Peptides against a protein of PDB entry 2FGR. Designs and how they scored, part 184

Target 1, 331 residues: chain A of PDB entry 2FGR
Amino acid sequence: SSVTLFGIVDTNVAYVNKDAAGDSRYGLGTSGASTSRLGLRGTEDLGGGLKAGFWLEGEIFGDDGNASGFNFKRRSTVSLSGNFGEVRLGRDLVPTSQKLTSYDLFSATGIGPFMGFRNWAAGQGADDNGIRANNLISYYTPNFGGFNAGFGYAFDEKQTIGTADSVGRYIGGYVAYDNGPLSASLGLAQQKTAVGGLATDRDEITLGASYNFGVAKLSGLLQQTKFKRDIGGDIKTNSYMLGASAPVGGVGEVKLQYALYDQKAIDSKAHQITLGYVHNLSKRTALYGNLAFLKNKDASTLGLQAKGVYAGGVQAGESQTGVQVGIRHAF

## One batch from the design tools (peptide; made by RFdiffusion4, then SolubleMPNN)

Design b2_p20_8_s1 (from b2_p20_8, 10 letters changed)
Fold by OpenDDE base, seed 1:
Structure b2_p20_8_s1 (fold): chain B 331 residues (1-331), chain A 20 residues (1-20)
Amino acid sequence: as target 1 above (331 residues)
Amino acid sequence: MNVEDDDQLAIESGETTSFE
């Protein structure tokens, strides 16, 4: 049996040139290269190839010392694993986000990540971004000659919002091929939520792929999200991402990523381009810098996610520039 | 393996990106 305390403290100086009023914002931000976290995990060997596990993980906000409190909302699972794979019980990443976010070269955090995993419709569910779920049961297969899969179901527990009576129900999964330099995955999910107090299905389909050329890695995502409302038209977004990363001098990594968000309900596009650099001072400590440009068109109001400084939208059709320079320390 | 867990383990191992 083992118990491990682990974490990351990632704090940066961040700047964005526009907020919702058109003013600049700057200060100390968090989670620019990796999400800051504190966790406990452990395993017990039960014999015969069976293991029990637990994982408790919460987000750290180093800029304010977790002024809103600490919780285990990142992950709070108990598991059994063996030759059959792994079964998890508890709040976690849903299988679709767990696999498909792996193709994001910016680790789903800071000003550079793929922003497709989003609440595109002002959904009233707590997890309408499609990232995590409460009351989740998940199963992950072993890897068989490259082929692997994950499946999940989250109970709604009769949560109601307005006329919606199944809020928080999730069903989804992925199939993948991971072999040598190649990774490819297809994910499908549906979440039940509410929009304007009316029942809504959040449907998601995501295709991801990456290839490691040794000297560089290429990665891509294709995603469609669709909020199907009982009353009113669908709110559909098509999101696209293409990125590249390469090692620099054995101690650094450079990243470049482009994303397009085609927001069909408002007939508006947003373009994101991000340049990132990580410099490893040790195995556990790195310096990093990110530079991101977000160009909104027409009615689009997307903002870069400078967590701890400004993560809101901008005025319709406005462009935003963001910078983060920080320290990441793992323990 | 959880992507965020993979990132954590990669950082703990001193790998920022696995170029397998």
Scores: peptide ipSAE 0.009, ipTM 0.522, DockQ to the pose 0.096
Fold by OpenDDE base, seed 5:
Structure b2_p20_8_s1 (fold): chain B 331 residues (1-331), chain A 20 residues (1-20)
Amino acid sequence: as target 1 above (331 residues)
Amino acid sequence: MNVEDDDQLAIESGETTSFE
């Protein structure tokens, strides 16, 4: 039996040139290259190829010392694994996000990530971004000649918001092919939520692919999210991402990623482009810099996620520039 | 690198305290 303590502390100086008032924000932020975390994990060999596992992981906010407290909301699972794959019980990444966020070259964190996994409709559910779920049962297959899959179901436990029932119910999964330099996957999910106190289904379809050429990696995402409302029509967003990364001098990595968010309910687009660099001082410590530009058109109000400094929106049709320079340390 | 692989490799490379 083993228990491992692990973590990441990622803290940065961040700047955004515009907030919701049009003013600049700057300060000390968190999680610019990787999400800062503290975790405990372990496994027990039960014999015959069967293992028990646990995983407890929470987010760390290095800028304020977790002023709002610490919790295991990133992951809190018990697992059984073996030749059949892995079954997980507890709060975790939903299978769709776990697989499909892996194509984001900016680690689903900081000012550069693909922002498609979002609450596009002011959904009132706790996890309406489609990233995690409470009360989750997940199953992951082994890899069979490259083919693999994951499935999940989260219980709503009769949670209600307004007239909406079954809030927090998730059903979803992915199929994938992972073989050598190639990864490709299709994810489908539905989550029950509420918008304006009315029942709403959050439907998500995501395609992802990447190829590692050795000298560079290409990655892409295609996503459609629909909040299907009984009243007021669907809130649909089509999101697209294309990214490239390349090693630099054996100790660095450069990343460039473009995303387009076509927000159909407001007939408005946003364009995001991010340049990132990571410089490894060791296996555990890196310096990094990110430069992001977000162009909102028309009624779009998207903001870059400079966590700990400013993660709100901007005025409609305004552009935002963000910078992060930081240290990531893993332990 | 895959994000999960990078974070996992960072975590695995950072394993500082294991208790048996």
Scores: peptide ipSAE 0.017, ipTM 0.579, DockQ to the pose 0.521; fails the geometry check
Fold by OpenDDE base, seed 4:
Order: sequence, then structure tokens, then C-alpha cells
Structure b2_p20_8_s1 (fold): chain B 331 residues (1-331), chain A 20 residues (1-20)
Amino acid sequence: as target 1 above (331 residues)
Amino acid sequence: MNVEDDDQLAIESGETTSFE
């Protein structure tokens, strides 16, 4: 049997020019290029091509030393794997987010990522961003000539919020084709939640694709998130992303990503543009810089996610500029 | 506002400390 200790410490100096009051925020932030984490994982060969596995992973906050505590909320799974694929039991990324966030060139963190995996409706469920679930059973197929899939179900355990039952139930999955330079995926998910104490379905459909030209990679996402409410009408957001990355000088990577968030319930759009650079000092250590612009129109109040500094919204129709400069170290 | 736990699939560096 093997046990592996692993982690990432990613800490940055961050700045945003506007908060909800219109004031600037700056300081030491975390997770600008990769989410800081500490984990344990291992496998046991059970013979016959069957393996048992475990994975325990929690977020690290290098700015305050995890003052709020440490947990394994990133992943806490036991698994069986073999020629049939992998079955996981425990809190994890839901299959849809696990696959479809892979097309985000900013790795779903910092000020540059695709923000489509979001609680668009003030949902009262803990995981209404569609990223993770408690009480999750997931299955991942092997790769068959490029074709692969993942499926998941999370139990609600009769959790209620207001009059809403079945809160936290997830059902979803993806189908994908991953072959050489090409990746393409379709994800579908539904979560049960509450909005204003009333039952709400969070429906999500996501298309992703990428192509690696060697000299550059292109990536794209198309997503619709819909909070279906029995009262007050649906809250729908269409999110779009297009990104490019390229290696620079053998030790660097430049990234450029655009996203559009069309928030139908408020008839308002937000535009995000991010330029990033990563400089590898070693295989484990990198310097990075991110520059992001977020333009809200009309009633849109989106903010850049400068974790540890400011991750809140801005005033309606306001634009925000963010900067992060940091160190990422993996162990 | 739920702080969206930004779940980066970080490229785990292939060199982790393994104990057998």
C-alpha cells in the first residue's frame, strides 16, 4: 500500500480597485494560480486488477495559517478502481465540475477563472455553485479510444431549508472525447436547493472544448445555469468563455481568457478579461502574475475572486480591476 | 454571498512524498 502526502502553498499580493463601497482593497491573498491545499492519498492493490484508494484534501490559507481551521472539504473519498473505471464514495468535485472546469485556463481559482460555476440565485444550499457535493457517489469510466464519461449522485439525506425538501441532492454527469490534442465534453447536472426558503432546481448544461496546437492551446466553455423556482420565475445565466495559452521561453506560460456572463433574470451582462503569466523557477515552484478586468453592465454586480483580500461584489454597473502577484509551491 | 470555493484541478506535481 502507498500513502502520499501532497500539497500546494500559493500566496500572493493582491489588489482590487473597487469593493461594494467603491473602495480599493489590497493585501496578502491565497490561491491565485492554484488552490492551496494539503492532502493525503493512497492506493492498495487488491489483486486481479482491483485497487482500493483513499483521498483526503483540504484547503490551505497561507495568509492566516488556517485560522478558521482545517478540514477535508475539498475531497474525502474512498474508492475502488480497476478495468471498469473508478467508483468513489464521499465529498468530492461533482463529475460535471471535475471535467468541465478542466477547460478553464486559470484552473478555477484567482481573479482569472471562469465564474460560471456559481450560485446565481442566492441559493441557500452549501454547494449551489455546482462544484462539489456531500454524500456523493461517483463513477468514472476508463478512456475507450478517447471516449470517457463520469456520473454522480449525491444524497440529500432529507435536508430541508424552509419548505424545500431534498436540499443537496445532486444528479449529473458528463460525456467526453479526449484524444491527443483534442478534448470535448458535454455535462448535465441538477441540484435540489432552496431560494427564499422555497424549493428550487439548479439545472446546468455545459459544453467544453480545447485543442492543443503545441505552440498554443485554445479552450472554450458554453454554460447555461437555471435556477427553476416555483414562485418568482426562473433565474437563468448563460456563460461563455474563450481562452488561449502559450508557452514562453521554455519556462513560462502566458494565458489570456475572456468570459461573458449574461444574467437573464436582471437583463444584465458582465465581461471578464484576464491576462496571466506563470514563470516556472522549478518543477515545483513558480512565480505568477494575473491582471483581470471585470465590466459589469446595468444591474450586474459581479466581483473578481481575490481570495484572502476581497471576493465580494461591486456596485451595479461598476467595473473592477484586479491584480495578483504570487508564489506557488507544490510539494 | 457564498464564497465560491474555487476548486482548481491543480496539476499535481508528479513528485509527491510517498511513504510505503
Scores: peptide ipSAE 0.017, ipTM 0.573, DockQ to the pose 0.168; fails the geometry check
Fold by OpenDDE base, seed 3:
Formats: C-alpha cells, structure tokens, sequence
Structure b2_p20_8_s1 (fold): chain B 331 residues (1-331), chain A 20 residues (1-20)
C-alpha cells in the first residue's frame, strides 16, 4: 500500500481594473495557473487486479494561510478499481465537469478559464455551478480503443430549500473518444436545486474536443446550461470556447483562449479573451502570467475570477481587464 | 465562490512525496 502527500502552492500578484463600484482592485491572489491544494492519496493492491484507493484533497489559500479553515471539499473519495474501471464514493468532481473541463486550456483556474460551469441563475444549492457534488457515486470505464465514459449520481438526502425538495441530486455522465492527438467528449447532466425557494432543474449539455498537432494544440467547448423554473421561465446560457496553446523554447507554453457567454434570460452577451504564458523553471516550479479581457454587453455583469483579490461582478455592460503574475510550485 | 477546478491530470506530472 502507498500513501502520497501532494500539493500545489500557487500565489500571484493580481490586478483588475474594475470592481462592482468601478474601482480597481489589486493584491496577492491565489490559484492563478493551478488551484492551490493539499492532498493525500493512496492505493492498496487487493490482488487479482483489484485495487482500493483513497483521495483526500483540499484547497490552500496562500494569501491568508487558510484563515477560514481547511477541508477536503475538492475531493474526499474511497475507490475500487480494476479491469472493470473505477467506482468512487464521496465528494468529487462530477463526471461531466471532470471530463469537459479538460478542454479548458487554463485548467478551469484563474482569470482565463472557461466560465460556463457556473451558477447562472442564483441557484441556492451548494454546487449549482455543476462542478462537484456531495454524496456522489461515480463510475469510470476503462479506455476501450479510445472510447471511455463516466457516470455519476449524487443523493439529495431529502435536502429542502423553500418548497424545493431533492436539492443536491445529481445525475450525469459523459462519453468520450481519446486516441493519440484527438480527444472528443459529450457530457449530459441534471442537478436539482432551488431558485427563489422554488424547485429548479439545472440541465447541462457540453461538447468538447481537442487536437494536438505537436507544434500547437487546439481546443473547443460548446455548452448549454438551463435552469428550468416552473415560474418565471427558463434561465438559459449558451457558452462557447476556442483556444490554442503552443510550446515555447522547450521550457514555456503560450495559451490564447476566447469564450462567449450568451445569457438568454437577460438577452446579454459577454466576451472573454485571455493570453497566458507559463515558464517552467523546473518540473515542479513555474512562473506564469495571465492577461484577460472581459467585455460585458447590455445587462451582463460577469467578472474575472482573480481569487484572493476580486472575484465579483462589474456594473452592467462594463468591461474588465485582469492581470495575474505568479509562482506555481508543486510538491 | 466559484471553486476553481484545476484539471488534476495535467499537474500530477510533478514529483510527489510518496510514502510506502
């Protein structure tokens, strides 16, 4: 049996030119290239190709030393794996987010990521961004000639909000083809939540694909999120992403990503463009810089996620520019 | 708070401290 201690400390200096008041924010932020984390994982060989596993992982906030405490909300699973694939029990990434965020060239982190995995409707559930779930059972298939899949179900445990029951129930999965330079996936999910104390279903469909040309990688996402409400109509967002990355000088990577968020309920669009650079000082340590521009139209109030500095919205129709420069260290 | 989710698979190429 083995136990591995692992982690990442990613800390940056961040700037955004506008907050909700129109003022600039700057300071020391976290998780600009990778989410800072501390984890424990291990496996036990049970014989016959069967393995037990555990994974405990929590977020680290290097700017304040985890002033709000430490928890294992990133992942807290026990697993069985073998020729049949892997079954996981516990809080984790839901299968849809685990697979479909892999097409985000900014690794769903910092000011540059695809922001489609979001609570678009002021949902009152704990995980209405569609990223993780409590009380989750997940199953991941082996890779069969490139084909693979993942499925998950999270129990609601009779959680209620207002008149809404079954809050926190998740059902979802993906199918994928991963072979050599090509990856493509389709994900479907439904999560039960509440909006304004009323039962709401968060439906999600996501298509992702990438191709590695060796000299560059292209990646794309197409997503629809829909909060289905009995009263007030559906809150629908169509999100699109296209990105490219390329190695630089054998020690660096440059990334460029564009995203569009078409927020149908408010008839408003937001455009995001991000340029990133990572410079590897070693296998464990990197310097990075991100430059992001977010243009809100009409009633859109989206903000860049400069974690630890400012992650709120801006005034309707305002644009925001963000910068992060930081150090990532893995151990 | 949007918990920013890093694709763990890409970063695990770093040497981790393993205890046997």
Amino acid sequence: as target 1 above (331 residues)
Amino acid sequence: MNVEDDDQLAIESGETTSFE
Scores: peptide ipSAE 0.017, ipTM 0.571, DockQ to the pose 0.207; fails the geometry check

Design b2_p20_8_s2 (from b2_p20_8, 14 letters changed)
Fold by OpenDDE base, seed 5:
Structure b2_p20_8_s2 (fold): chain B 331 residues (1-331), chain A 20 residues (1-20)
Amino acid sequence: as target 1 above (331 residues)
Amino acid sequence: MNVDDEEQLAIESGEKIEFD
């Protein structure tokens, strides 16, 4: 049998010009280009095209040495795979996020990513951002002529918050077409949670597409997230993203991404624009820089996610500028 | 090759420990 040890250490110097008090924050941050991680994985050939697998992966915080500890909350799965596809048991990315975040040119990491996969409603569930779930069973089809799909169900295990009795239940999936330079996907998900101690459904629909022209890649996302509350009305956000990337000089990549977050419950918009550059020193080591600008309108208080430095909100209607310069090393 | 492909390849190229 074999086990592969793998990881990424991504650490940066980060700056944001405004926090919730209007003050600047700067320091050493983590996960600016890729999420820092440590993992173990392996596969066993069972014969006849059947394989068993495991995957254990946790986040690394290089700035503080994992002061809060280490866990396998990124992924902790056992799987069977074969001609039928793959079945996974355990905490993982939910199928919708696994597929639809792939259209984010900033890999759902740092100050530049699409922030649509978010807890928009002060949901009280642990994973109300729609990214991962505990107690997850997932199934992924093979790619058949470009068509593929993924489905998932997470058990709530009778978790309660206030009067909500099914917190953590997830059901969702995607259908996709992946063929050569083209990728397109539609994802649907519902997660049970609570807001203010009341049962709430987090409904999500996401459309993603990308096309690689060789000289450049274009990518886009359209998302609606709706927290359906029994009392107080729905909290709805429509999120849009358009990005482009291009190789530079054979060893670099430049990225430009725009996102719009239309927060319907507060009738307020936020605009995000990010310029990123990655310079590959090797296959495993890169230097990178990100420059992001977030403009909040009206009652919007969104902040850039400079993990390890500042990831909170700003004052209503304030703009925030963020910078990250760092090293990513994979092993 | 995009950065994501490079990242994935780097992860896949991690140290493999074989057990007898």
Scores: peptide ipSAE 0.097, ipTM 0.742, DockQ to the pose 0.510
Fold by OpenDDE base, seed 1:
Structure b2_p20_8_s2 (fold): chain B 331 residues (1-331), chain A 20 residues (1-20)
Amino acid sequence: as target 1 above (331 residues)
Amino acid sequence: MNVDDEEQLAIESGEKIEFD
């Protein structure tokens, strides 16, 4: 049998000009270009085109050496795959986030990513950002002439918070067309959670598309997230993203991405614009820099996610500027 | 680099350890 050890260590110097008190924050941060990770994986050929697999992956925090510990919360799956596709058992990205986050040119990390996959309410579930789930069964189809799909179901295991008795239940999936330079996907998901101890459904619809023109890539996302509370009004957010990337000089990549978050429950918008550059020193090692601007309007309090330095909100209606400069190394 | 590219990078860079 074979086991592959793999990982990424991404550490940066980060700065944001405002925190919740209006003060600047700066220091050593993590995961500015890619999420730092350590993983183990393997596959076994069972014959007849059937394979068994496992995948164990946890996040690495290079700034503090994983002071809070190490776990496999990124992925902890066993799988069977073959001509029928792949079935996975265990904690993983939910199918909707796995596919639709792929259109984010900032890899769902650092100060530049699309922030639509978020707990937009005071959701009391651990995964109310719609990214991962415990107790997950997932199925991914093969690619049929470009068409592919993924489906997932997560068991709540009778988790109770207040009067909510099915917290953590997920059902969702996507359909996609991936052919040559074109990718397009539609995702739908519902997750059961609690807000203020009351049962709440987190409904999500996401449309994504990208096109690679060779000289540049364009990518876009349209998302609606709605927390439907048993008691109280809906908490709805419409999120939009448009990004472009281009190779530079054969060794670099420049990225520009804009996002709009229309937070309906507070009638407030936030605008995010990020410029990024990656310089490949090798296939495995890169230098990078990110510059992000976040403009909150009215009651919006969103903050840039400078992990390891500051990832909290700002004062209502305040703007935030963030910078990250770092090293990414894959092994 | 998108999530798929990161996963691919992690896959391609990893060391395969064979256990007998």
Scores: peptide ipSAE 0.108, ipTM 0.768, DockQ to the pose 0.733
Fold by OpenDDE base, seed 2:
Structure b2_p20_8_s2 (fold): chain B 331 residues (1-331), chain A 20 residues (1-20)
Amino acid sequence: as target 1 above (331 residues)
Amino acid sequence: MNVDDEEQLAIESGEKIEFD
């Protein structure tokens, strides 16, 4: 029998020029280029092309040494795989986020990522950002001449919040075409949640595409999230992203990404632009820097996600600048 | 690096422990 131990420790010095009070925040942060993690995994060949697998992965917080404890909330799955693809049982990325976040050049972490996968409506569910789910069953197809798909269902297990039932139920999936330099995907998901103790459906549709020109990669996302509330009307956000990356000198990568968040319920927009650089010291160790600018208009109060330093909002209509400089080490 | 790249990096960097 075998088990693989793996992980990433990513720690940075971070700065944001504004918090909710208009004051600057700075300190030691985590997960600026990649999410820090510790994991265990293994596979067993069952013969006939069938394999069993397990995967246990939790987040590491290097700035405080996991003061809130360690858990396997990133992934805790058992799986069967073969020519039919892969079936997973357990908490994981939902299929929609697993595929569609792959177009985010900032890997859904740090101050630069696409922030569309968000709880836009003060949803009371545990995973109302649409990224992961408890009690999840997932299926992923093989790649058939470029075409592939993933599907998932999460059980609510009769979880209630206020008068809302079926909280935590997820159903969703994607279809994709991945062939050579081209990737394109469509994802659809619905999650049952609560807002203000009332039943709410979180609907999500996401389109993603990327093309690798060799000298540079272009990537884009188009997303709509809609929290359908029984009372108070829908909370809808249209999110857009366009990014480019390019290798630098064989050891580095530069990234530039723009995102727009059109928050319909408050008739307000936010603009995000991020410049990132990664310098590989080795295959497993890198230095990185991120510079992000977030412009809120009107009633928008979005903040950059400088994890470990400040991830809260700002005053309505205020802009925020963030910087992260750090080390990523994989083992 | 995207999510897939991070996962791949974690896969490639991981240490395998054998049990009898």
Scores: peptide ipSAE 0.124, ipTM 0.767, DockQ to the pose 0.710; fails the geometry check
Fold by OpenDDE base, seed 4:
Structure b2_p20_8_s2 (fold): chain B 331 residues (1-331), chain A 20 residues (1-20)
Amino acid sequence: as target 1 above (331 residues)
Amino acid sequence: MNVDDEEQLAIESGEKIEFD
């Protein structure tokens, strides 16, 4: 049997030129290249190809020393694995986000990531961004000649908000083909939530693909998120992403990613462009810099996610520029 | 680096303790 203690401490100096008041924000932020984390994991060989596992992982906030506390909200699973794949019990990434966020070249963190996995509708559920779920059972297949899949169900445990029942129920999964330089996936999910105290279904469909050319990697995402409301109409967002990364000088990586968020309910678009650079000082330590531009049109108020500095919105139709320069250390 | 790369980096960099 084995236990591994692991983590990442990622801390940066960040700047955004506009907040909701139109003022600049700057300071020490976290998780600019990778989400800072502390985790414990382990496996037990049960014989016959069966293994038990556990995984406990929480976010680290290096700027304030986890002043709000530490928890295992990133992942808290027990699992069985074998030739059949893996079954997990506990809070985790939902299968759809686990697979489809892998196409984000900015690792679903900092000012550069694909922001499609979002609560677009002021959903009142805790995980209405579609990233994680409580009370989750998940199953992941082995890879069979490139083909793989994942499925998940989260219990609502009769959670209610207003008149909405079944809040927090998730059902979803993906199918994928991962073979050599090619990855492609299709994910479908539904989550029960509430908006304005009324029952709402968060439906999500995501298509992702990447190809590693050796000299560069291309990655793309297509997503539709729809908060289906009986009253007030549906809140639909179509999100698109295209990214490229390339090694630089054997120790560096440059990344460029574009995303478009077509927010149908407000007939407004936002454009995000991010340039990133990572410089590996070692296998475990890197310096990085991110430069992001977010252009909101019309009623769009999206903001870059400079965690620890400013992650709020901006005024409608305003553009925001963000910078992060930091250190990532893995242990 | 994507989510998988981060997880792999964390796993590979971590301190592994073996039990008998």
Scores: peptide ipSAE 0.271, ipTM 0.846, DockQ to the pose 0.875; fails the geometry check

